# Peptides against a protein of PDB entry 7MKK: the designs that were tried, part 47

Target 1, 71 residues: chain A of PDB entry 7MKK
Amino acid sequence: SMKEKVKAKLVEIRKFVPFIRRVRIDFQDTLSKVQGHRLDALVNLLDREDVSMSSLNKIEVIIDKLRTRFN

## One batch from the design tools (peptide; made by RFdiffusion4, then SolubleMPNN)

Design b2_p19_7_s2 (from b2_p19_7, 9 letters changed)
Fold by OpenDDE base, seed 1:
Structure b2_p19_7_s2 (fold): chain B 71 residues (1-71), chain A 19 residues (1-19)
Amino acid sequence: as target 1 above (71 residues)
Amino acid sequence: SEKKELEELNKLLDELMKE
């Protein structure tokens, strides 16, 4: 079901939460306050249980770009 | 809203692409 697919996608994406948190901390002096806030918001968004598949797919792209930029 | 949250994340990406 779509519900189960969403849960599975969320589990996979959440594996990158530690990475996002480290980017937020390691580059805190380089990033602006608003950029830091946006990274915090990304982590907070992934803590939610009601994120749509469409949003999760977009988040996955965002994380891929973060990985490219920040290793 | 979730839509606005994604918009902010896209702004983050746009800013990072400048560097």
Scores: peptide ipSAE 0.274, ipTM 0.789, DockQ to the pose 0.072
Fold by OpenDDE base, seed 4:
Structure b2_p19_7_s2 (fold): chain B 71 residues (1-71), chain A 19 residues (1-19)
Amino acid sequence: as target 1 above (71 residues)
Amino acid sequence: SEKKELEELNKLLDELMKE
């Protein structure tokens, strides 16, 4: 079901939360306040349980780009 | 909203990818 797919996708994406947190901390001095806030917001989004598949797919793209930029 | 949050994240990417 779509519900099960969403849950599975969320579990997979959440594996990158530690990475996002590391980026936020490691580059805190080089990121602007608003950039830091946006990274915090990304982590907060992934703490929610009601994120749609559409949003999760977009978040995945965002994380992939972050991984490219920050290893 | 979730939509606006995603928009802000896209702005983040735009800024970071320029560097």
Scores: peptide ipSAE 0.277, ipTM 0.792, DockQ to the pose 0.073
Fold by OpenDDE base, seed 3:
Structure b2_p19_7_s2 (fold): chain B 71 residues (1-71), chain A 19 residues (1-19)
Amino acid sequence: as target 1 above (71 residues)
Amino acid sequence: SEKKELEELNKLLDELMKE
């Protein structure tokens, strides 16, 4: 079901939450306040249980770009 | 909204990718 697909996708994406948190902390001094806030918002969004597949797909792209820049 | 949150995240990406 789509619900199960969403859950599986969310589990996979959540594997990168520690990375996102680390970026937020390690680069806090070089990020603007709003950039830091946006990273916090990303983590908070991934803590939700009601994120759509469409949103998760977009988040995956965002994380990929973060990994390119910071990993 | 979730959509607006994603838009803000994309703004973050735009700023980061230019560096």
Scores: peptide ipSAE 0.277, ipTM 0.790, DockQ to the pose 0.073
Fold by OpenDDE base, seed 5:
Structure b2_p19_7_s2 (fold): chain B 71 residues (1-71), chain A 19 residues (1-19)
Amino acid sequence: as target 1 above (71 residues)
Amino acid sequence: SEKKELEELNKLLDELMKE
């Protein structure tokens, strides 16, 4: 079901939460306030259970960009 | 909204990748 797919996708994406948190902290001094805030918001978003598949797909792309930029 | 915030984050990350 779509519900199960969303759940599985969320579980996979949440594996990157520690990475996102590390980026936020390790590069805090180089990130602008708004950039830092957006990273915080991303982590907070992934703590939720009601994220849509469309949003999860976008988040996955964003995380890929983070991985590219911050290794 | 959730969608709008993600769009803004995407824009900001694109800017970072220009560096």
Scores: peptide ipSAE 0.275, ipTM 0.793, DockQ to the pose 0.074

Design b2_p19_7_s3 (from b2_p19_7, 7 letters changed)
Fold by OpenDDE base, seed 2:
Structure b2_p19_7_s3 (fold): chain B 71 residues (1-71), chain A 19 residues (1-19)
Amino acid sequence: as target 1 above (71 residues)
Amino acid sequence: SEEEEEKELEELLDELMKE
C-alpha cells in the first residue's frame, strides 16, 4: 500500500538525519541564518510520522544536494 | 506546523536547485 511505501521511504530517509545535523552544525558559520533554520526545519519534519510521499521525494532530492555540497 | 515546515523545505529546495 501507499502507506507502507511511505513508511519504508521515511525509514530510509531518516538514516540521513545524523548527516543533516552534522551539516547544520559543522557549517553553521558558513550557512546563512535562514539556511540554518531551514536545515533545522528539515530535521524537524523528518521527526513527523505523517510526512507525505511527495514531501519525502523532495527531501530525497535535498539530501542528494546536501551530500554533493557538504560530503 | 507541518505546512510551515513544508514551506521551509520548498524554500530550501529552491535554493539548492540553483546549482
Scores: peptide ipSAE 0.143, ipTM 0.687, DockQ to the pose 0.145
Fold by OpenDDE base, seed 1:
Parts: structure tokens; C-alpha cells; sequence
Structure b2_p19_7_s3 (fold): chain B 71 residues (1-71), chain A 19 residues (1-19)
């Protein structure tokens, strides 16, 4: 079901939370305040249980871009 | 709110894509 797919996707995406937090900290001096805030917001969003599949797909793209830029 | 979080995600995505 779509519900189960969302749950599975959320579990997989949450595996990158430590990476996102590390980017936030390691590049704090380089990131603008708004960029840092957006990364914090991303982590906060992933703490929710009601994130849609559409949002999770967008988050996956964001994580891919972060991985490309920040290793 | 969730709506504001979604907006911030989109803005973050836009910034990451333009570089």
C-alpha cells in the first residue's frame, strides 16, 4: 500500500539524518544563517510521522545534492 | 508548521540546484 511505502521511504530517508546534522555543523562557518536554518528545518521535518511521499521524494533530491556537494 | 517546513525545503532545493 501507499501507506506502507511512505513508512518504508521515511525509514530510509531518516538514515541520512546524521549526515545532514554533520553538514550543518561542519560547514556552519560557510553556510549562511538561512541555509543553516533550512538544514535544521529539514531534520525537524524528518522527525514527523505525517510526511507525504511527495515531500519525501523532494527530500531525497535534497540529500542527493548534499551528498554531491558535501561528500 | 509543516507548510513552512515544506517551503523552506523548496527554497533549500532551489539554492542547491542553482550551484
Amino acid sequence: as target 1 above (71 residues)
Amino acid sequence: SEEEEEKELEELLDELMKE
Scores: peptide ipSAE 0.147, ipTM 0.689, DockQ to the pose 0.108
Fold by OpenDDE base, seed 5:
Structure b2_p19_7_s3 (fold): chain B 71 residues (1-71), chain A 19 residues (1-19)
Amino acid sequence: as target 1 above (71 residues)
Amino acid sequence: SEEEEEKELEELLDELMKE
């Protein structure tokens, strides 16, 4: 079902939460307050269970960009 | 809210897409 697909996608995306948290901490002095807040918001969003597939796809793109920029 | 957080994510994406 679509619900099961979303759940599976969320589980995979959540694997990057430690990475996002690490970026937030390691680059805290480099990131603007707005950027830092957005990363916090990203982590908070991934703590939710009602995230849509559309949102998860967008988050995946964001994580890919973060990985490219912050290794 | 989730909607507010999603908006912030869109803004983050826009910033990251600049480069």
Scores: peptide ipSAE 0.160, ipTM 0.697, DockQ to the pose 0.109
Fold by OpenDDE base, seed 4:
Structure b2_p19_7_s3 (fold): chain B 71 residues (1-71), chain A 19 residues (1-19)
Amino acid sequence: as target 1 above (71 residues)
Amino acid sequence: SEEEEEKELEELLDELMKE
């Protein structure tokens, strides 16, 4: 079901939360205040249980970009 | 809210895609 797919996707995406947190901290001085805030918001969003598939797909793209730029 | 967070994420994505 779509519900099961969403849950599975969320589990996979959440594996990157430690990475996102690390980027936020390690590059705090390089990131603008607004960029830092947006990364915080990203982590906060992934703490939710009601994240849509659409949002998860967007987040996946963001994480891919972060990985490319920040390892 | 989630809606506000999604907007911020979209803005973040736009910024990241510029480089």
Scores: peptide ipSAE 0.147, ipTM 0.690, DockQ to the pose 0.109

Design b2_p19_7_s4 (from b2_p19_7, 9 letters changed)
Fold by OpenDDE base, seed 5:
Structure b2_p19_7_s4 (fold): chain B 71 residues (1-71), chain A 19 residues (1-19)
Amino acid sequence: as target 1 above (71 residues)
Amino acid sequence: SKEKEMEELNKLLDELMKE
């Protein structure tokens, strides 16, 4: 079901939460305040259980970009 | 709220997609 697919994808994406948190901390001095806030928002979204598949797809793209930029 | 968080997410995405 779509619900199960969303749940599975959320579980997979949540594996990157430690990475996102690390980026937020390690680059805190180089990130603008707004950029830091947006990363915080990203983590907060991933803590939620009511995230749609479309949102998860966007988040996946963001994480991919973060991985490219911040390794 | 989730809506506000999604708004920030979209802004983050837009910013990252520019580079």
Scores: peptide ipSAE 0.266, ipTM 0.785, DockQ to the pose 0.145
Fold by OpenDDE base, seed 2:
Structure b2_p19_7_s4 (fold): chain B 71 residues (1-71), chain A 19 residues (1-19)
Amino acid sequence: as target 1 above (71 residues)
Amino acid sequence: SKEKEMEELNKLLDELMKE
């Protein structure tokens, strides 16, 4: 079901939460306040259980770009 | 709220897409 697919993808995406937190902290001095806030929002969103597949797809793109820029 | 978090998510995505 779509619900099961969402749950499975959320579990996989959550594996990158530590990475996102590290980006937020390690690059805090180079990030603007608003950029830091948005990364915080991203982490908070991933703590939720009511995230849609479309949102998870966007998050996946974001994580890929973060990995490209911040290793 | 979820709505505000999604708003920030979209803004973050937009910023990252500019590069």
Scores: peptide ipSAE 0.353, ipTM 0.825, DockQ to the pose 0.145
Fold by OpenDDE base, seed 4:
Structure b2_p19_7_s4 (fold): chain B 71 residues (1-71), chain A 19 residues (1-19)
Amino acid sequence: as target 1 above (71 residues)
Amino acid sequence: SKEKEMEELNKLLDELMKE
């Protein structure tokens, strides 16, 4: 079911939360305040249980781009 | 709120898409 797919996707994406947090901290001085705020929002979204598949797909793209830019 | 978080997410995505 879609519900099960969402849960599975969320579990997988949450594995990158530590990475996102590290980016936020390690580059805090180089990121603008608004960029930092947006990364915080990203982490906060992943803490929620009501995230849709469409949102998770967007988050996946964001994480891929972060990985490319920040290793 | 979730709505505001999603707005920030979209802005983040837009920014990252420029690079």
Scores: peptide ipSAE 0.355, ipTM 0.827, DockQ to the pose 0.145
Fold by OpenDDE base, seed 3:
Structure b2_p19_7_s4 (fold): chain B 71 residues (1-71), chain A 19 residues (1-19)
Amino acid sequence: as target 1 above (71 residues)
Amino acid sequence: SKEKEMEELNKLLDELMKE
C-alpha cells in the first residue's frame, strides 16, 4: 500500500537526519540565519508522522544536494 | 506548522537547485 511505502521511505530518509543536523551545526557560521532555519525545518518535518510521499521525494532531492555540497 | 515547514522546504530546495 501507499501507506506502507511512505513508512518505508520515511525510515530510509530518516537515516540522513544525523547528517542534516551535522550540516546545520558544522556550517552554522557560514550559513545565513534563513538557511539554518530551513535546515531546522527539514529536520522537524522528518520528525513528523504525517509526511506524504511527494514530500519525501522532495526531501530526498534536498538530501542529495546537501550531500553533494557538504559531504 | 506542517504547511510552513513545507514552505521552507520548497524554499530550501529552490536555493539548493541553483547549484
Scores: peptide ipSAE 0.369, ipTM 0.830, DockQ to the pose 0.145

Design b2_p19_8_s1 (from b2_p19_8, 6 letters changed)
Fold by OpenDDE base, seed 5:
Structure b2_p19_8_s1 (fold): chain B 71 residues (1-71), chain A 19 residues (1-19)
Amino acid sequence: as target 1 above (71 residues)
Amino acid sequence: SEEEKVNKMLDELLEMLEK
């Protein structure tokens, strides 16, 4: 079901939360205030259970870009 | 809506990370 697919996607994306946290901390001095806030918001978002598949797909792209730039 | 706010934030993140 779509619900199970969303749950599976969320589980996979949550694997990158430690990475996002590391980016936020390791590059804190180089990130703008708004950039830092957005990363914090992203981490907080991934704590939720009600994220849509559309949003999860966007988050996956974001993580890919973060990995390219910061790792 | 909450989803609209989330999507706006995510879109802004995407734009921020685009070169």
Scores: peptide ipSAE 0.680, ipTM 0.919, DockQ to the pose 0.841
Fold by OpenDDE base, seed 2:
Structure b2_p19_8_s1 (fold): chain B 71 residues (1-71), chain A 19 residues (1-19)
Amino acid sequence: as target 1 above (71 residues)
Amino acid sequence: SEEEKVNKMLDELLEMLEK
């Protein structure tokens, strides 16, 4: 079901939370204030259970871009 | 809606990272 797919994808995406946190902290001086706030929001978002598949798909793209830029 | 707010934030993140 779509519900199960969402849950599964959320679990996979959450594996990158430590990475996102590291980007936020390790590059705090490089990131703009706005970028930092948005990364904080992203981390907080991933603590929630009610994230849609469309949002998770966007988050996946975001993580890919973060990985490319910040290793 | 809450989802709209989330998506807006995500879109803004994407936009910043695409530059």
Scores: peptide ipSAE 0.680, ipTM 0.919, DockQ to the pose 0.945
Fold by OpenDDE base, seed 1:
Structure b2_p19_8_s1 (fold): chain B 71 residues (1-71), chain A 19 residues (1-19)
Amino acid sequence: as target 1 above (71 residues)
Amino acid sequence: SEEEKVNKMLDELLEMLEK
């Protein structure tokens, strides 16, 4: 079901939370205040259970771009 | 809606990372 797919994707995406947190900290001086806040918001979002598949798909793209830019 | 707010934030983050 879609519900099960969402849960499965959320579990996989959450594996990157430590990476996102590390980017936020290691590049704090390079990131703008707004960028930092958005990364914090992203991490907080992933603590929730009501994230849509659409949002999760966007998050996957974001993580991919973060990995490209920040290792 | 909450969904719209979340997507707006994500879109802004994506835009930022594309610069």
Scores: peptide ipSAE 0.679, ipTM 0.919, DockQ to the pose 0.935
Fold by OpenDDE base, seed 3:
Structure b2_p19_8_s1 (fold): chain B 71 residues (1-71), chain A 19 residues (1-19)
Amino acid sequence: as target 1 above (71 residues)
Amino acid sequence: SEEEKVNKMLDELLEMLEK
């Protein structure tokens, strides 16, 4: 079901939460206040279970871009 | 809605990372 697919995608994306937290801290002095806040919000969002597939797909793209920039 | 707020935040984050 779609619900099962969403939960599976969420589990996979959550594996990158430690990475997102690391980016937020290691590059805090080079990030703007709004960028830092948005990364915090992203981490908090991934603690929820009611995230849509469309949102999860966007988050996947965000993580890819973070990995490219902050490897 | 909460979904709209989430998507707005994500879109803004994407935009910032694409520049």
Scores: peptide ipSAE 0.679, ipTM 0.919, DockQ to the pose 0.926

Design b2_p19_8_s2 (from b2_p19_8, 7 letters changed)
Fold by OpenDDE base, seed 5:
Structure b2_p19_8_s2 (fold): chain B 71 residues (1-71), chain A 19 residues (1-19)
Amino acid sequence: as target 1 above (71 residues)
Amino acid sequence: SREEEENKLLDELLELLEE
């Protein structure tokens, strides 16, 4: 079902939470205050169970961009 | 709504991370 697909996607995306936290810490001085705040908000968002597939797909793109820039 | 705020957050974050 779609619900199980979303759940599976969320589980996969959550694997990158430690990475996002690490970016936030390691590059705290490089990130703008706005960028840092948005990353904090992103981590908080991923604690939720009610994230849509659309949002998860956007988050995946964001993670890819973070990996390109900070990894 | 919450979802609208989430979309706003994610869209802005995408914009901020663009070169």
Scores: peptide ipSAE 0.644, ipTM 0.911, DockQ to the pose 0.850
Fold by OpenDDE base, seed 3:
Structure b2_p19_8_s2 (fold): chain B 71 residues (1-71), chain A 19 residues (1-19)
Amino acid sequence: as target 1 above (71 residues)
Amino acid sequence: SREEEENKLLDELLELLEE
């Protein structure tokens, strides 16, 4: 079901939370204040259970961009 | 709404991380 697909996607995306936290800290001097704040908010968002598939798809793109820029 | 703010956050992040 769609609900099960969302849950599975969320599990996969959450595997990158430690990476996002590391980017936020390790590159704090490179990140703007706005970027840092948004990354903190992203981590908080991923603690929720009611994230939509559309949001998860956007987050996946964001993670790809973070990986490209920050290793 | 929460969902609207969530979308705004994600869209802004995408913009900030654009190459």
Scores: peptide ipSAE 0.642, ipTM 0.911, DockQ to the pose 0.781
Fold by OpenDDE base, seed 4:
Structure b2_p19_8_s2 (fold): chain B 71 residues (1-71), chain A 19 residues (1-19)
Amino acid sequence: as target 1 above (71 residues)
Amino acid sequence: SREEEENKLLDELLELLEE
């Protein structure tokens, strides 16, 4: 079901939370204040259990961009 | 809605990470 797929996707995306936190800290001086705040918000968002597939797909793109830029 | 604001956050983040 779509619900199952969403949950599975969320689990996979959450594997990157430590990475996002690391980027936030390690590159704090490089990131703009607004970028830092948005990353914090992203991490907080991933604590939720009701994230849509659409949002998860966007988050995946964001993570890919973060990986490209910061690792 | 919450989801709309969530999407706005993500869209803004995507924009901020461009270039």
Scores: peptide ipSAE 0.644, ipTM 0.911, DockQ to the pose 0.888
Fold by OpenDDE base, seed 1:
Structure b2_p19_8_s2 (fold): chain B 71 residues (1-71), chain A 19 residues (1-19)
Amino acid sequence: as target 1 above (71 residues)
Amino acid sequence: SREEEENKLLDELLELLEE
């Protein structure tokens, strides 16, 4: 079901939370304040259980961009 | 709504990470 797919996707996306936190800290002097704040907000968002598949797909793209730029 | 604000956050992040 879509519900189960969302749950599975959320679990997979959450595996990148430590990476997002690391980017936030390691590149704090490179990131703008707004970028840093938005990364913090992203981490907070991933603490929720009611994130839609659409949002999770966007988050996946964001993570891909972070991985490209910040290894 | 919450979801709209969430989407705004994500869209902004996508834009900010563009080179």
Scores: peptide ipSAE 0.639, ipTM 0.910, DockQ to the pose 0.828

Design b2_p19_8_s3 (from b2_p19_8, 5 letters changed)
Fold by OpenDDE base, seed 3:
Structure b2_p19_8_s3 (fold): chain B 71 residues (1-71), chain A 19 residues (1-19)
Amino acid sequence: as target 1 above (71 residues)
Amino acid sequence: SEEEEVNRMLDELLKLLEE
């Protein structure tokens, strides 16, 4: 089901939370204040259970951008 | 909606990371 797919995707995306946190801290001086705040918001969002597949797909793109830039 | 708000935030973050 779609619900199961969302849950599975969320589990996979959550594996990148440590990476996102690391980027947030290691590059705090490079990131703008708003970038930092948005990354914090992203991490907080991933603690929730009610994230849509659409949002998770966007988050995947964000993670790819972070990996390209910071990893 | 909350989903729309989340999506707006994510869209903005994407834009910010392209700066």
Scores: peptide ipSAE 0.715, ipTM 0.929, DockQ to the pose 0.889
Fold by OpenDDE base, seed 5:
Structure b2_p19_8_s3 (fold): chain B 71 residues (1-71), chain A 19 residues (1-19)
Amino acid sequence: as target 1 above (71 residues)
Amino acid sequence: SEEEEVNRMLDELLKLLEE
């Protein structure tokens, strides 16, 4: 079901939470204030269970960009 | 809506990371 797919996607994306946290901390001085704030918001968002598939797909793109920029 | 707010935040973050 779509619900199960969303749940599975969320589980996979949550695996990157430690990475996002590390980026936020390790590059705190490089990130703009707004970028840092949005990353914090992203981490907080991933604590929720009511994230849509469309949002999860966007988050996946964000993670890819973070990986490219911050390794 | 909350979903719209989330999407706006995510879209903004995507743009910010492209700066």
Scores: peptide ipSAE 0.713, ipTM 0.929, DockQ to the pose 0.899
Fold by OpenDDE base, seed 1:
Structure b2_p19_8_s3 (fold): chain B 71 residues (1-71), chain A 19 residues (1-19)
Amino acid sequence: as target 1 above (71 residues)
Amino acid sequence: SEEEEVNRMLDELLKLLEE
């Protein structure tokens, strides 16, 4: 079901939370204030259980861009 | 809606990372 797919995707995306946190900290001087704040918001969002598949797909793209730029 | 607000935030972040 879509519900189970969302749960599975959320579990996979959450594996990158430590990475996002490290980017936020390690590149704090390079990131703008707004970039840092949005990364914090992203981490907070991933603590929730009611994130849609659409949002999770966007988050996956964001993580890919972070990996490309910062790793 | 709440989902729309989340999506706006995510879209903004995507744009910011492309600066």
Scores: peptide ipSAE 0.712, ipTM 0.929, DockQ to the pose 0.889
Fold by OpenDDE base, seed 4:
Structure b2_p19_8_s3 (fold): chain B 71 residues (1-71), chain A 19 residues (1-19)
Amino acid sequence: as target 1 above (71 residues)
Amino acid sequence: SEEEEVNRMLDELLKLLEE
């Protein structure tokens, strides 16, 4: 079901939370304040259970961008 | 809606990371 797919996707995306946190901290001086704030918001968002597939797909793209830019 | 606001935030973040 779609609900199961969302849950599975969320689990997979959450595996990158430590990475996002590391980027936020390790590159704090490189990131703009607004970028840092949005990364904080992203981490907080991933603590929620009601994230949609649409949002999760966007987050996946964001993570890919972060991986490309920040290892 | 909350969903729309979340998506706006995510879209903004994507744009910011592409600067």
Scores: peptide ipSAE 0.714, ipTM 0.929, DockQ to the pose 0.892

Design b2_p19_8_s4 (from b2_p19_8, 6 letters changed)
Fold by OpenDDE base, seed 5:
Structure b2_p19_8_s4 (fold): chain B 71 residues (1-71), chain A 19 residues (1-19)
Amino acid sequence: as target 1 above (71 residues)
Amino acid sequence: SEEEEVEKLLDELLKLLEE
């Protein structure tokens, strides 16, 4: 079901929360205030259970970009 | 709406990471 797909996607995306947190801290001096704030917001967003598949797909792209730039 | 705000956040974050 779509619900199960969303749940599975969320579980996979949440695996990257430690990475996002590390980026936020390790590159704190490099990130702009706006970028830092939005990374914090992203982490907070991933604590929620009501994230849509559309949003999760965008978050996956964001994580990919973070990995490219900061990993 | 809350969903709109989430989408705005994500879109803006995407744009910032393209800079």
Scores: peptide ipSAE 0.627, ipTM 0.908, DockQ to the pose 0.898
Fold by OpenDDE base, seed 4:
Structure b2_p19_8_s4 (fold): chain B 71 residues (1-71), chain A 19 residues (1-19)
Amino acid sequence: as target 1 above (71 residues)
Amino acid sequence: SEEEEVEKLLDELLKLLEE
């Protein structure tokens, strides 16, 4: 079911929460206040259970971009 | 809606990361 697929995707995406947190902290001085706030919001979003597959796919792209820029 | 707000957040993040 789509519900099961979403849950599985969410589990995979959540594996990157520690990475996102580290980017937020390690590059705090490089990031703008807006960028930092959005990263915080992203982490908070991933605590939710009602994130759509569409959103999770976008989050995956975001994580890839973060990995490219911040290792 | 909450979904719309989430999408706005994600779109803003994508935009910021492409600057």
Scores: peptide ipSAE 0.627, ipTM 0.908, DockQ to the pose 0.838
Fold by OpenDDE base, seed 1:
Structure b2_p19_8_s4 (fold): chain B 71 residues (1-71), chain A 19 residues (1-19)
Amino acid sequence: as target 1 above (71 residues)
Amino acid sequence: SEEEEVEKLLDELLKLLEE
């Protein structure tokens, strides 16, 4: 079901939370304040259980961009 | 709505990462 697909994707995306946290910390000096705040907000968002598939897909793109820039 | 706020956050992040 779609609900199960959302849950599965959320589990997979949450595996990148430590990475996002490390980006936030390791590159604090090069990130703008707003960028840092938005990364914090992203981590907080991933604590929720009501994230839509659309949002999860965007989050995957964001993670890919972070990986490209910071790894 | 909450969904709209989430989307705004994500869109903003996408834009910021293209700076």
Scores: peptide ipSAE 0.626, ipTM 0.908, DockQ to the pose 0.811
Fold by OpenDDE base, seed 3:
Structure b2_p19_8_s4 (fold): chain B 71 residues (1-71), chain A 19 residues (1-19)
Amino acid sequence: as target 1 above (71 residues)
Amino acid sequence: SEEEEVEKLLDELLKLLEE
């Protein structure tokens, strides 16, 4: 089901939370205050269970951009 | 809605990372 797919995607995306946290901290001085705040918000968002597939796909793009810039 | 707020957050983050 779609719900099952969303849950599976969320589990996969959550595997990148440590990476996001590391980017937030290791590059804190190179990130703008707003960028840092948004990254914190992103991590907090991933604690939720009610994230849509659309949002998860966007988060995947965000993670890809972070990887490009920071790893 | 909460979903709309999430989308706004993500869109803003995408925009910021493109700066």
Scores: peptide ipSAE 0.626, ipTM 0.908, DockQ to the pose 0.845

